Peptides against a protein of PDB entry 2N1D. Designs and how they scored, part 171

Target 1, 169 residues: chain A of PDB entry 2N1D
Amino acid sequence: EVKVKIPEELKPWLVDDWDLITRQKQLFYLPAKKNVDSILEDYANYKKSRGNTDNKEYAVNEVVAGIKEYFNVMLGTQLLYKFERPQYAEILADHPDAPMSQVYGAPHLLRLFVRIGAMLAYTPLDEKSLALLLNYLHDFLKYLAKNSATLFSASDYEVAPPEYHRKAV

## One batch from the design tools (peptide; made by RFdiffusion4, then SolubleMPNN)

Design b1_p30_3_s4 (from b1_p30_3, 9 letters changed)
Fold by OpenDDE base, seed 1:
Structure b1_p30_3_s4 (fold): chain B 169 residues (1-169), chain A 30 residues (1-30)
Amino acid sequence: as target 1 above (169 residues)
Amino acid sequence: EKEELVKELLEADPQLPEEVAEELAELRLE
């Protein structure tokens, strides 16, 4: 089993995120003020500013690309709670060709890392490559934790209207 | 108990993957 450690600072957020949507019947405001693409770009630039070599920059870019790809593939089928399904359908109707990494934000991105470990277990990676990937994933999660005050907020959610509740039964 | 909490999570969202329910339950117990 491949384990991806969630930073202690972000663990409570995963619980709050679920509570806001499933119990309190709220929805994350879409399109996100800061989408996944932007978050990943900021991370890549952050790593570049720390004086990494060209080889390390390449590795970071590959990791960013991989995270984005996984997110876009998994968002609609794996990362949404039941209450969010009607909202996703509306997003698809309004933005049929837009990758979800341009629509959704940090909370949904964080949900990916709850699931990504199990998926990595089925990837044909050698031990060295897997260790390197995990190091970068953990590094990215640390980045999210460092910027958690701006990336994760209950104020980015809003109570769903009554007409939405009828769709989400 | 984790099992009871997982049950609660799945009752609230029957489509929730068990893996996610278990993880959320673990997080709530910490």
Scores: peptide ipSAE 0.429, ipTM 0.907, DockQ to the pose 0.388
Fold by OpenDDE base, seed 4:
Parts: structure tokens; sequence; C-alpha cells
Structure b1_p30_3_s4 (fold): chain B 169 residues (1-169), chain A 30 residues (1-30)
């Protein structure tokens, strides 16, 4: 079993995110004002600005690419709550070729890290590579925690219209 | 206690993967 620890600062948000959607019947505003691509780009730039070596910079780029790929693969099938499915269907219909990392934002990205540990257990990565990846994932999560005030907000959600409720339930 | 929360989460969203429900339940207990 691969364990990915969620920072204490972000744990309450995961609960609030679920509550906003499942209990309060709200939807995250799409397309995201700050999408996953931009968040990952900001992280990469943040790491580069700290004077990392060439090797570390390379590793960051690979990790960013990996996170993006995992997100794009898993979003539709693994990361959405039931109430969000009609919204996703609409996004796919309107933008069938668009990567979901260009549509969704921080809350959905954070959900990835609840699932990614189990997924990584099935990867062909050796123990050393996996450990290195986990270190970067935790580093990224720490970055999200440090920037949580700007990345996570209930104001990014909106009450779903009555017509949507009929589709979702 | 955790099992009760997991059940609550799954009742609210039957399509929620159990592993996610367990994680969310754990977070709520903290």
Amino acid sequence: as target 1 above (169 residues)
Amino acid sequence: EKEELVKELLEADPQLPEEVAEELAELRLE
C-alpha cells in the first residue's frame, strides 16, 4: 500500500468540497478561473525560482507532467462525485478534445491525491522511483497548502439550477 | 464510528468509491 499524506491545512477543504457538492448541491464553476494546468505551471515556476539544480528542475518538470497525465486520465472516472456527472457530460460534449486539466481546478486536483496512492501501487515503478515520486507529490501538496487561501474557496462554487437537479438525481 | 460515517457518505453518494468514503470519513474524524 502506498500512502500519500494530505497536509493538515487541506484536510478540512476535502470535507468542505464534498459537502458543497453532495450536500449543498453546488457545482464548481467551470471552466475554472485557475485550471490545473496553471496551478502546475505555477508550482514548476516556483520550484525553478528557488535556484534548483538542473537535475532538480528536470525532475520537477517530469513530476508536473505526470500529475497532469494522472489527472486527465482519472478525472472523469475516478474524481467526480455523483452530482457532478451531468456537468462533466456537458463539458465533454462541448469540448471533447480538451484536456480536463484545462477545465477543472484546485479542488478536483486535490481529490486526485486521495486516490493516487492506491493507483501508484499498481504502477511498474521500482521502490526507489516510487519513493522519489512520493517525495515530490508531498512537496507539491505542501505547495498547495501554502497557497490554499488563493487556491481553495467556497466562492468558486455556485448553486446548481433547478434544471440541473433533475438531471443529477 | 468510522464505519458509521462511511455508511453516511455512501448513502449520500452511492457511486462514491468506498476507499474515498473511508478517507473522507477519516478526515471528518480528525
Scores: peptide ipSAE 0.436, ipTM 0.908, DockQ to the pose 0.388
Fold by OpenDDE base, seed 2:
Structure b1_p30_3_s4 (fold): chain B 169 residues (1-169), chain A 30 residues (1-30)
Amino acid sequence: as target 1 above (169 residues)
Amino acid sequence: EKEELVKELLEADPQLPEEVAEELAELRLE
């Protein structure tokens, strides 16, 4: 499969994220204070401000759009832990027309990159395009790592109420 | 050791994809 390397700074967070939800029975507060759309927009603006010019086939905006699309497609079926599923159902009921990139935040976005490599292995991309895309994905992950102190915090999680626990397990 | 961690992860969340369990187990070992 295609390997997407997770920065060392973010590896512990993936473990903590799982632990908070599955073991400690907490939930990420939704809707996110800083949603995926906002994070991607900040990244795009960050890249534009630096004045870097890359291959137009995978311009920053196109990469951002691709990440957003993958996230919105995969969140509900691929990125959630079992304990989070009732919460997701409630979100769908309360926000039926909203893309999940407007609801969820950095932790769930990071989970995408654990799975995206396998998905890219089945995409009809030529070698050059795939390499360029991977470079942008790694660049984005570096951006997340650089801003990890503001994007990832256990304080964004809260203990689920007893009623939720009973229907989630 | 990794296999035992994967087993633990899947016991805690039986719906967790195997590939994700393996990745999380690997991260915990680092």
Scores: peptide ipSAE 0.436, ipTM 0.911, DockQ to the pose 0.391
Fold by OpenDDE base, seed 5:
Structure b1_p30_3_s4 (fold): chain B 169 residues (1-169), chain A 30 residues (1-30)
Amino acid sequence: as target 1 above (169 residues)
Amino acid sequence: EKEELVKELLEADPQLPEEVAEELAELRLE
């Protein structure tokens, strides 16, 4: 099994995120003020500004593209908690052709990394390529941890209205 | 104790994937 290590700084947030949604019946405000596309773009620009562009098999842009693709494929079916499904249905109705990376933000992106390891275990990559990819994924997670104060906030959540609770039963 | 937490998580959200429940349980125990 391929294991992706979550930084210690972000582990409590995964728990808080779940608690806000499932226990406190709150919803992340959508569309996100800073969506996944923007986060990935900032990361790519950050790496470029550092001048640490490697000529290895996996470039930063390729990694970013891969993360975006995985997120857009997995969000609706794998990353949402039960209470969030009516909200997702509304998003699909209002924005049928929009990729979810343009709608959702950092908390949902972080959830991807809880699941991505299992997906990569069945990806036809040689050991060297897989190790390189994992290094980039961990590097990205470190970036999220470094910017956690900006990217993760309970103020981005709000209590769902009573009419929403009827849909979420 | 982990099994008990996983059970609690799944009771709160029956549609939660088991692997996610296990991971969240592990995180809560840390």
Scores: peptide ipSAE 0.416, ipTM 0.904, DockQ to the pose 0.382

Design b1_p30_4_s1 (from b1_p30_4, 15 letters changed)
Fold by OpenDDE base, seed 5:
Structure b1_p30_4_s1 (fold): chain B 169 residues (1-169), chain A 30 residues (1-30)
Amino acid sequence: as target 1 above (169 residues)
Amino acid sequence: SSRLERSRKLLEERGWEALLEEILAALEQP
């Protein structure tokens, strides 16, 4: 299994997210004020603004596209807690055919990185390509850590209404 | 921040590896 290391700065946010949903029975407000697409776009623009070579820019775009694809494929089946399933069903009903990267935000994107390692272990990538990909994934995580104060907010979550609890149990 | 006080306490008490296992297990529940 390929292990993706989570920066120390992001560990509390991931644990807080887990605690809010599974233990405190809160929900992330959807659609996200800042969705995954926007976060990835900001990252790409940030990398471009640092004066990287054209080749490095192309690599960043490929990584962004890859992260988006994995997120959209994995969100519904691998990145949701049980308590979030009714909310996901409502999102699918209200926004059919919409990529989940346009609906969900930073907390769910961060969850991807605790699961993506197992998926990468079964991808037909050579050792060099895998190492390069992992370097970019870690670079992206460092970006999330650097911008955690703006990506994560106290108002991101809300208490689920009583009628929701009936659906979740 | 005050928001992360609970999570930091959990990390100190249980450790990252233990909490990560719980997160992964919880994400696997249908």
Scores: peptide ipSAE 0.747, ipTM 0.958, DockQ to the pose 0.636; fails the geometry check
Fold by OpenDDE base, seed 3:
Structure b1_p30_4_s1 (fold): chain B 169 residues (1-169), chain A 30 residues (1-30)
Amino acid sequence: as target 1 above (169 residues)
Amino acid sequence: SSRLERSRKLLEERGWEALLEEILAALEQP
């Protein structure tokens, strides 16, 4: 098993997200004000602004593309709580061709990193490539932690109406 | 800061490893 370390600063956000949805029966407001595509783009631009070489820039772009792909593949099946399933169904009905990276935001993106390790364990990567990938993933998580004040907001969640509760049982 | 008070208390009481297991278990429920 491949273990991805979550920064200490982001652990409370993951727990809060879990608590709000599973215990307090709230929903993340969709579409997200700051979607996954935008977050990844900002990260890429941030890395480019640090004076990276062409090789480093290429590597960052590949990492961003990889994170986006994994997110879009895993969101519907591995990154949602049971209470969020009706909301996801509505999103698919209204936006059948839209990638979920354009709809969902930081909390769901953060959930990816508690699940991606198991998936990476079965990828045909050599030890050197895997180590490099893990370094970039940790670098991205550090970026999320540094920008957590702007990526996570108290107004991002709302109380689900009674009619929604009946659908989510 | 005030928003995360509840989550910080949970982390102090139960620990990250225990809560992570619950998160993963909850994500596995269809």
Scores: peptide ipSAE 0.744, ipTM 0.957, DockQ to the pose 0.637; fails the geometry check
Fold by OpenDDE base, seed 1:
Structure b1_p30_4_s1 (fold): chain B 169 residues (1-169), chain A 30 residues (1-30)
Amino acid sequence: as target 1 above (169 residues)
Amino acid sequence: SSRLERSRKLLEERGWEALLEEILAALEQP
């Protein structure tokens, strides 16, 4: 098993997200005001502005591409609570060709990192490559933590309407 | 922030490991 440590600053956001949806029966507003693609782009630009070497810049781009791919593959089957599935079905019907990284935002992206460790355990990477990848994933999580005040907002969620509640529970 | 008071309280009462397990279980719920 590969362990991806969640920064202390992000743990409350994960718990809050879980609580809002599963216990308070709220939904994240879609499409996200700031989607996963935008968050990853901002991270890449942030890393480039820090004076990285060409090799480091290449690595950042690869990590961003990898995170995006994993998110798009895993969102529908592994990163949604039961209460969110009717919403997801509606998104698929309305936007069948859109990658989910263009629809969903920071909370769902953060959920990826509690699940990605298990996926990485089956990835054919040598020890050095895996360590490097984990370092970048942790670096990205630290970026999310530093920008949590702007990435996460109370206005991101809304109370689900009664008709939704009836079909979702 | 005031929004995170509830989640912080839960973390203090139940711990991160317990809540993480519940999050993972909820994500796997059919």
Scores: peptide ipSAE 0.754, ipTM 0.959, DockQ to the pose 0.630
Fold by OpenDDE base, seed 2:
Structure b1_p30_4_s1 (fold): chain B 169 residues (1-169), chain A 30 residues (1-30)
Amino acid sequence: as target 1 above (169 residues)
Amino acid sequence: SSRLERSRKLLEERGWEALLEEILAALEQP
Protein backbone atom coordinates (compact mmCIF):
# COMPACT_ATOMS: atom_id res chain seq x y z
CA GLU B 1 0.00 0.00 0.00
CA VAL B 2 1.13 3.49 -0.85
CA LYS B 3 1.05 5.81 2.14
CA VAL B 4 -0.07 9.40 1.65
CA LYS B 5 0.92 11.49 4.63
CA ILE B 6 -1.71 13.89 5.93
CA PRO B 7 -0.40 17.26 7.10
CA GLU B 8 -0.65 17.77 10.86
CA GLU B 9 -2.86 20.80 10.36
CA LEU B 10 -5.47 18.76 8.50
CA LYS B 11 -5.70 15.87 10.96
CA PRO B 12 -8.01 17.75 13.36
CA TRP B 13 -10.34 18.58 10.48
CA LEU B 14 -10.59 14.93 9.48
CA VAL B 15 -11.29 13.89 13.05
CA ASP B 16 -13.83 16.68 13.51
CA ASP B 17 -15.58 15.65 10.31
CA TRP B 18 -15.72 12.04 11.47
CA ASP B 19 -17.00 13.05 14.90
CA LEU B 20 -19.69 15.39 13.60
CA ILE B 21 -21.19 12.81 11.29
CA THR B 22 -20.70 9.47 13.00
CA ARG B 23 -21.08 10.52 16.63
CA GLN B 24 -23.03 13.77 16.60
CA LYS B 25 -25.22 12.72 13.65
CA GLN B 26 -24.76 15.92 11.67
CA LEU B 27 -24.59 16.35 7.91
CA PHE B 28 -22.42 18.45 5.69
CA TYR B 29 -24.55 21.09 3.99
CA LEU B 30 -25.11 20.20 0.33
CA PRO B 31 -24.54 21.47 -2.23
CA ALA B 32 -21.25 22.75 -0.89
CA LYS B 33 -20.71 26.49 -0.89
CA LYS B 34 -17.28 25.74 -2.31
CA ASN B 35 -17.27 22.48 -4.21
CA VAL B 36 -14.37 20.21 -5.14
CA ASP B 37 -14.23 21.57 -8.68
CA SER B 38 -13.74 25.07 -7.34
CA ILE B 39 -11.07 23.99 -4.89
CA LEU B 40 -9.14 22.18 -7.61
CA GLU B 41 -9.46 25.14 -9.95
CA ASP B 42 -8.10 27.47 -7.29
CA TYR B 43 -5.18 25.13 -6.74
CA ALA B 44 -4.42 24.96 -10.45
CA ASN B 45 -4.49 28.73 -10.74
CA TYR B 46 -2.31 29.03 -7.67
CA LYS B 47 0.29 26.68 -9.15
CA LYS B 48 0.25 28.46 -12.50
CA SER B 49 0.76 31.82 -10.86
CA ARG B 50 3.84 30.49 -9.08
CA GLY B 51 5.36 28.96 -12.21
CA ASN B 52 5.49 25.35 -11.00
CA THR B 53 8.93 24.51 -12.33
CA ASP B 54 9.07 21.14 -10.58
CA ASN B 55 7.85 17.72 -11.70
CA LYS B 56 7.49 18.62 -15.37
CA GLU B 57 6.42 15.10 -16.27
CA TYR B 58 3.02 15.81 -14.73
CA ALA B 59 1.14 18.92 -15.67
CA VAL B 60 -0.90 20.60 -12.94
CA ASN B 61 -4.03 20.21 -15.01
CA GLU B 62 -3.43 16.50 -15.36
CA VAL B 63 -3.02 16.12 -11.61
CA VAL B 64 -6.18 18.11 -10.98
CA ALA B 65 -8.05 16.01 -13.50
CA GLY B 66 -6.80 12.87 -11.82
CA ILE B 67 -7.86 13.97 -8.35
CA LYS B 68 -11.26 14.94 -9.71
CA GLU B 69 -11.69 11.60 -11.42
CA TYR B 70 -10.71 9.62 -8.34
CA PHE B 71 -13.05 11.70 -6.22
CA ASN B 72 -16.01 11.24 -8.53
CA VAL B 73 -15.42 7.51 -8.80
CA MET B 74 -14.82 6.90 -5.11
CA LEU B 75 -17.22 9.32 -3.38
CA GLY B 76 -20.34 7.19 -3.36
CA THR B 77 -18.72 3.91 -2.42
CA GLN B 78 -15.55 4.82 -0.52
CA LEU B 79 -15.80 8.31 0.98
CA LEU B 80 -19.17 8.37 2.77
CA TYR B 81 -20.06 7.32 6.27
CA LYS B 82 -23.16 5.18 6.67
CA PHE B 83 -25.09 8.11 8.10
CA GLU B 84 -24.49 10.13 4.92
CA ARG B 85 -25.84 7.57 2.47
CA PRO B 86 -29.49 8.70 2.52
CA GLN B 87 -28.27 12.22 1.79
CA TYR B 88 -26.22 10.90 -1.11
CA ALA B 89 -29.23 9.03 -2.46
CA GLU B 90 -31.25 12.24 -2.41
CA ILE B 91 -28.50 14.06 -4.27
CA LEU B 92 -28.41 11.37 -6.95
CA ALA B 93 -32.17 11.47 -7.33
CA ASP B 94 -32.28 15.25 -7.64
CA HIS B 95 -29.12 15.62 -9.74
CA PRO B 96 -28.47 12.34 -11.55
CA ASP B 97 -26.08 13.81 -14.11
CA ALA B 98 -24.08 16.05 -11.81
CA PRO B 99 -20.58 14.91 -10.91
CA MET B 100 -20.10 14.71 -7.17
CA SER B 101 -17.15 17.09 -7.45
CA GLN B 102 -19.74 19.79 -8.14
CA VAL B 103 -21.81 18.89 -5.09
CA TYR B 104 -19.42 18.00 -2.29
CA GLY B 105 -16.70 20.13 -0.74
CA ALA B 106 -13.46 20.21 1.22
CA PRO B 107 -14.20 17.66 3.97
CA HIS B 108 -15.11 14.91 1.52
CA LEU B 109 -12.19 15.83 -0.71
CA LEU B 110 -9.89 15.49 2.28
CA ARG B 111 -11.30 12.02 2.97
CA LEU B 112 -10.09 10.98 -0.47
CA PHE B 113 -6.51 11.24 0.67
CA VAL B 114 -6.89 8.72 3.47
CA ARG B 115 -8.17 6.19 0.92
CA ILE B 116 -6.34 7.04 -2.30
CA GLY B 117 -3.12 5.37 -1.21
CA ALA B 118 -4.67 1.94 -1.41
CA MET B 119 -6.01 2.71 -4.87
CA LEU B 120 -2.63 3.89 -6.11
CA ALA B 121 -1.10 0.60 -5.07
CA TYR B 122 -3.13 -1.07 -7.81
CA THR B 123 -2.35 1.54 -10.44
CA PRO B 124 0.19 0.41 -13.06
CA LEU B 125 2.58 3.31 -12.60
CA ASP B 126 6.32 2.99 -12.74
CA GLU B 127 8.37 4.11 -9.77
CA LYS B 128 9.27 7.47 -11.26
CA SER B 129 5.71 8.31 -12.26
CA LEU B 130 4.37 7.27 -8.88
CA ALA B 131 6.92 9.43 -7.10
CA LEU B 132 5.97 12.44 -9.19
CA LEU B 133 2.29 11.86 -8.57
CA LEU B 134 2.83 11.52 -4.83
CA ASN B 135 4.78 14.76 -4.82
CA TYR B 136 1.84 16.55 -6.39
CA LEU B 137 -0.64 14.94 -4.02
CA HIS B 138 1.42 16.05 -1.04
CA ASP B 139 1.75 19.49 -2.57
CA PHE B 140 -2.01 19.69 -2.93
CA LEU B 141 -2.52 18.61 0.67
CA LYS B 142 -0.14 21.33 1.79
CA TYR B 143 -2.23 23.77 -0.21
CA LEU B 144 -5.36 22.58 1.60
CA ALA B 145 -3.59 23.00 4.92
CA LYS B 146 -2.50 26.54 4.11
CA ASN B 147 -6.04 27.46 3.12
CA SER B 148 -7.86 25.47 5.79
CA ALA B 149 -9.27 28.60 7.44
CA THR B 150 -11.18 29.47 4.27
CA LEU B 151 -11.98 25.93 3.16
CA PHE B 152 -13.46 24.72 6.43
CA SER B 153 -16.14 26.51 8.44
CA ALA B 154 -18.07 25.88 11.63
CA SER B 155 -21.27 26.40 9.67
CA ASP B 156 -20.50 23.65 7.17
CA TYR B 157 -22.52 21.09 9.10
CA GLU B 158 -26.06 20.99 10.43
CA VAL B 159 -28.03 18.72 12.71
CA ALA B 160 -29.93 16.12 10.74
CA PRO B 161 -33.71 16.32 11.18
CA PRO B 162 -35.57 13.55 13.01
CA GLU B 163 -37.04 12.23 9.79
CA TYR B 164 -33.54 11.70 8.46
CA HIS B 165 -32.53 9.71 11.53
CA ARG B 166 -35.34 7.27 10.85
CA LYS B 167 -33.91 6.64 7.39
CA ALA B 168 -30.25 6.49 8.32
CA VAL B 169 -30.23 4.68 11.65
CA SER A 1 -10.67 27.39 16.64
CA SER A 2 -13.27 26.40 19.19
CA ARG A 3 -14.69 23.94 16.68
CA LEU A 4 -11.52 21.90 16.66
CA GLU A 5 -11.12 21.73 20.43
CA ARG A 6 -12.98 18.44 20.59
CA SER A 7 -11.00 16.89 17.74
CA ARG A 8 -7.69 18.08 19.18
CA LYS A 9 -8.60 16.54 22.50
CA LEU A 10 -9.42 13.26 20.78
CA LEU A 11 -6.11 13.35 18.94
CA GLU A 12 -4.26 13.90 22.20
CA GLU A 13 -6.09 11.11 23.98
CA ARG A 14 -6.18 8.45 21.29
CA GLY A 15 -3.57 9.44 18.72
CA TRP A 16 -3.82 9.99 14.99
CA GLU A 17 -3.06 6.39 14.04
CA ALA A 18 -5.89 5.02 16.15
CA LEU A 19 -8.38 7.61 14.96
CA LEU A 20 -7.37 7.08 11.34
CA GLU A 21 -8.15 3.40 11.69
CA GLU A 22 -11.58 4.26 13.06
CA ILE A 23 -12.20 6.68 10.22
CA LEU A 24 -11.23 4.06 7.66
CA ALA A 25 -13.33 1.42 9.38
CA ALA A 26 -16.32 3.75 9.51
CA LEU A 27 -16.01 4.55 5.81
CA GLU A 28 -16.06 0.83 5.07
CA GLN A 29 -19.23 0.13 7.03
CA PRO A 30 -22.13 -0.99 4.83
Scores: peptide ipSAE 0.755, ipTM 0.960, DockQ to the pose 0.636; fails the geometry check

Design b1_p30_4_s2 (from b1_p30_4, 13 letters changed)
Fold by OpenDDE base, seed 4:
Structure b1_p30_4_s2 (fold): chain B 169 residues (1-169), chain A 30 residues (1-30)
Amino acid sequence: as target 1 above (169 residues)
Amino acid sequence: SSRLERSKELIKKYGEEKLLEEILASLLSD
């Protein structure tokens, strides 16, 4: 089993995200004002500004690309609550060729790390590669925790209209 | 903040680990 530990600072955000969607019947505003692409770009720039060597900078770019790929692959099938499915269907209909990393934002990106451990268990990575990846994933999570005040807000959600409830079940 | 208070209430009610397990279950549902 591959374990990805969520920082204690971010666990309450997962709870609030769950509550906003499932109990309060709200939806994250789409397209996100700050999408996953921009969050990953900010992280990459943050790491580069820390005076990393060329090799470390290269590794960061690879990790960012990897996270983006995992997110885009997993969003539709692994990271949505049932209530969010109609919204997702509308996004796909309107923007069939757009990567979801350009549409969704921080809350859904954080959900990735709840699920990614199980997915990595089926990924053909050797032990050394997996360990390296896990180190970067935890580093990225630390970054999210450090910037949680600017990345996560209940104001990014909005009450779903009555007609949405009928098709969401 | 109001959001933080709600989080604390939910954690208190369900337990942090138990609630996270439920989140996982919800994400796995269609």
Scores: peptide ipSAE 0.069, ipTM 0.729, DockQ to the pose 0.603
Fold by OpenDDE base, seed 1:
Structure b1_p30_4_s2 (fold): chain B 169 residues (1-169), chain A 30 residues (1-30)
Amino acid sequence: as target 1 above (169 residues)
Amino acid sequence: SSRLERSKELIKKYGEEKLLEEILASLLSD
């Protein structure tokens, strides 16, 4: 298995996210105030502003595109807690043509990196390409950690109403 | 903050690696 290391600064947030949803029965407000697309765009612009070469800029764009694609493919089946399933169904009904990267935000994006390592294990990448990809993924996670104060907040969640509890297990 | 304190308490109770494993299990639940 390919191991993607989560920064120590972000592990407590994963716990808080889990606690807010599963124990406090709250839901992340959707559509997100700052969605996955915007977070990835900010990262790409951040890397570009550092004066990288054209080749490095290309690599960053490819990584961003890859993260977005994996997120959109995996969100509904791999990145939701059981309590969030009814909300997801409502989102699909209300936004049938929108990619989930335009609906969900930082907490769900961070969850992707808990799962992406297992998926990469089945990707036909040579050793050098895999090492490069992992380096960029860890670089992105470091970016999330650096901006965690603005990206992760319990105020982005709200208590689910009683009628929601009745349809959620 | 109270949120941070709750996080620390949960880490103490379950252990960081154990808790991450529980998160994975929850994500895979029907």
Scores: peptide ipSAE 0.035, ipTM 0.686, DockQ to the pose 0.572
Fold by OpenDDE base, seed 5:
Structure b1_p30_4_s2 (fold): chain B 169 residues (1-169), chain A 30 residues (1-30)
Amino acid sequence: as target 1 above (169 residues)
Amino acid sequence: SSRLERSKELIKKYGEEKLLEEILASLLSD
């Protein structure tokens, strides 16, 4: 398994996110006010504005595209708590052709990095390429940590209605 | 891209469904 280090600043949020969903029975408001696509776009623009030179092996745009793809593939099967599954089913029914990166936001995106390491272990990347990718992933996580006050908020969650609880059994 | 498509296929093939709670527990135990 490939180790992806989560910044210490974001670990408490992962716990808060878990608590809001599983213990307080709240749901992240969907569609997200700031979706994954927007967050990744902001990151890309941030990197470009700072004049960081992308190497030929991995450009920022490629990393962003990769993160987006992994998120869209893994969201439904790997990044949801059991309580969130009825909400996901409703999203699929209402938006069958929309990628989940256009629906979900920062909390679920952060969850990706808890799981992505296991998936990267199966990717056909050489050691140098993998190391470079990991560096970009860690850089992105640092970006999330830097902007955590604006990206992560309990106010983006709401108490699930009574009828939802019946679906979540 | 071909790389992203390959990654997608690998995730579908080798990725196992697992409760996120268990994954978080593992992360916090590290």
Scores: peptide ipSAE 0.050, ipTM 0.590, DockQ to the pose 0.032
Fold by OpenDDE base, seed 2:
Structure b1_p30_4_s2 (fold): chain B 169 residues (1-169), chain A 30 residues (1-30)
Amino acid sequence: as target 1 above (169 residues)
Amino acid sequence: SSRLERSKELIKKYGEEKLLEEILASLLSD
């Protein structure tokens, strides 16, 4: 497995996220107020403003596009807790043609990085390209950590109604 | 941090899903 290091600042949030969903039976409010697309766009703009032009193989936009693609592919099958599946089904019904990166937000995006390492292990990337990609992924995670106060909040979750519980069981 | 340690303990005690297992692995890798 390819190791993707998650900043220590974000590790407790992953636990909080899990606790809110699985133990407190809450759901992240969807559509997200700040969706994955917006977060990635903000990151790209942030990098652009800092004049980062040292990577020719994996430009910021390419990395952003890659993260978005992986998120959209993996969200439904790999990034949801069991309790969230009815919500996901409702989202698919209400937004049939929308990519999940336009619906979900920071917490689910962070979950991607828990799983993406295993996926990257099977990608046909050469050593140099993989190293560059990992550098950008880590850089992005640092960005999330830097903005964690605004991106991750328990107030973005809400208690699921009784009707939902019946569907989730 | 104390928060991280508490988080690890919480996962060990109550974690039951695959995604959480991956989280645990990540938390304990350092």
Scores: peptide ipSAE 0.049, ipTM 0.716, DockQ to the pose 0.149

Design b1_p30_4_s3 (from b1_p30_4, 14 letters changed)
Fold by OpenDDE base, seed 1:
Structure b1_p30_4_s3 (fold): chain B 169 residues (1-169), chain A 30 residues (1-30)
Amino acid sequence: as target 1 above (169 residues)
Amino acid sequence: SERLEESRERIEKEGWEKLLEEILASLLSD
């Protein structure tokens, strides 16, 4: 299995996110005020502003596209706690034509990186290509860590109403 | 935040690898 290291600054948030949903029975407010598409676009623009070459820009765009694709494929089946499943069903009904990267935000995007390692283990990448990809994934995670104060907040969660609890047994 | 500090302390006491496994197990629950 491929191991993707989570930055130290983001580890506490993953634990807090887990606690908010599974123990505190709260839900992340959807649609997100800053969705995954926006976060990835900001990252790409951040890298462009750093004076990257054409080749580096191409690589960043490919990584962004890949992260978005994986997120949209995996969100519903891999990145939700049991308590969040009724909310996801409501989102599908309310936003049937929208990719989940336009609905969900930073906390769910971060969850992708605790799962993506296992997925990469089965990709047909040579050792050098895999190392390069991992470098960019870690670079993106460092970007999330640097902006964590803005991207992650418990105020983006709310207590689920009683009628929701009946559906989320 | 206070919640984040509590999470940091929990990681120090219980270990990141253990907590990560619990998170992954929770995500796999149906």
Scores: peptide ipSAE 0.730, ipTM 0.955, DockQ to the pose 0.661
Fold by OpenDDE base, seed 4:
Structure b1_p30_4_s3 (fold): chain B 169 residues (1-169), chain A 30 residues (1-30)
Amino acid sequence: as target 1 above (169 residues)
Amino acid sequence: SERLEESRERIEKEGWEKLLEEILASLLSD
């Protein structure tokens, strides 16, 4: 197993997100006001504005593409709590060809990083490539932590209506 | 926020590793 460390600033949010959905039976509002694609684009632009070398910019683009791909592959099967399954089913029915990175936002993106380690363990990467990838993933997490006040808010969640609870049974 | 502070306190009391395991278990239970 490859372990991805979560920044201290983001740990409370993961707990809060978990509590909001599993215990308080709330749902993240979809489609997200700021989706994963937008967050990744902002990160890429942020890195570009820092005056990185061409090689670093290229690496950032590859990392962004990778994160997006991982998210889109893993969201439906690994990044949802049971209570969120009906919501996901509705999204798939309404937008069957849309990548989930265009629908979901920061909280679900953050969940990726508690799961991605296990996925990377089965990815055919050499040790050097894996180490480099992990460094960029941690860099991205630091970016999320720095912008956590704007990216994460309990106000983006809403109490699920009674009809939803019936679907979730 | 008030909620985040409560979460911080919970992490301090129960430990991050334990809470992370519970989060992962909740995701795996699907």
Scores: peptide ipSAE 0.725, ipTM 0.954, DockQ to the pose 0.666
Fold by OpenDDE base, seed 5:
Structure b1_p30_4_s3 (fold): chain B 169 residues (1-169), chain A 30 residues (1-30)
Amino acid sequence: as target 1 above (169 residues)
Amino acid sequence: SERLEESRERIEKEGWEKLLEEILASLLSD
């Protein structure tokens, strides 16, 4: 099994996100003020601005593209709590052609990294490629941790209205 | 924030491994 370690700074947020949705019955405001595409773009630009011209640094765009693809594939089936299903259905109806990376934000992106390890275990990658990928994934998580104060906020959530509760199971 | 502090305390009390398992169990898995 491939294990992706979550930075200590982000663990409390995952718990808070989980609590806000499942116990407090709140919803993340959609479309996100800062979506996954924007976060990944900022990361890529950040890496570019660091001035690292090593061959490994040129793989950042490939890693970003990979994270985006995994997120868009997994969001609807792997990264939502049951309470978020009606909201997701509304998003699909209102934005049928938009990738979810343009709709959702940092909290849902962070959820990807608690699931991605299991998926990578079944991905046909050689040991060297897998190690390199894991290094970039951890590097990206470190970036999220450094910028957590601007990326994660409980004020981005709202109390679900009574009519929503009737749709949720 | 107060919420994050409460989450930190919960992690210390219950353990990250346990909470992570609960999060994974709560997420959809089609």
Scores: peptide ipSAE 0.730, ipTM 0.955, DockQ to the pose 0.894
Fold by OpenDDE base, seed 3:
Structure b1_p30_4_s3 (fold): chain B 169 residues (1-169), chain A 30 residues (1-30)
Amino acid sequence: as target 1 above (169 residues)
Amino acid sequence: SERLEESRERIEKEGWEKLLEEILASLLSD
């Protein structure tokens, strides 16, 4: 198994997100005010502004594209709690052609990184390529941790109405 | 925030690995 280490600063966010949804029966407000696409774009621009070489910038763009693709593939099947399924169904009905990276935000993006390690274990990458990818993923997580004050907030969640509870099971 | 502090305390008390397993078990997987 490939282990992706979560920064200490972000572990409490994952626990709080889990609690807000599963125990407090709240929902993350959708569409996100800052979606996954914008977060990844900001990261790419941040790396560019740091004076990276052309090769490093190219690698960052590939990593961003990869994260986006994994997120869009995995969101509906692996990154939701059971309570969030009715909300997801509504999003699909209202926005059938929109990638989920344009709808969801930082909390769901962070959930990707507790799952992505297992997927990478079955990806046909050589050891050096895998190590390089992991380094970039950890770099991105450090970026999220650095900007956690603006990316994560309990105020982005709201109490689900009674009618939602009836269909959430 | 108070909620984040409570989460930090929970991690310290129960352990991150245990909580992570519970989170993963709670997430849907097809």
Scores: peptide ipSAE 0.727, ipTM 0.956, DockQ to the pose 0.894

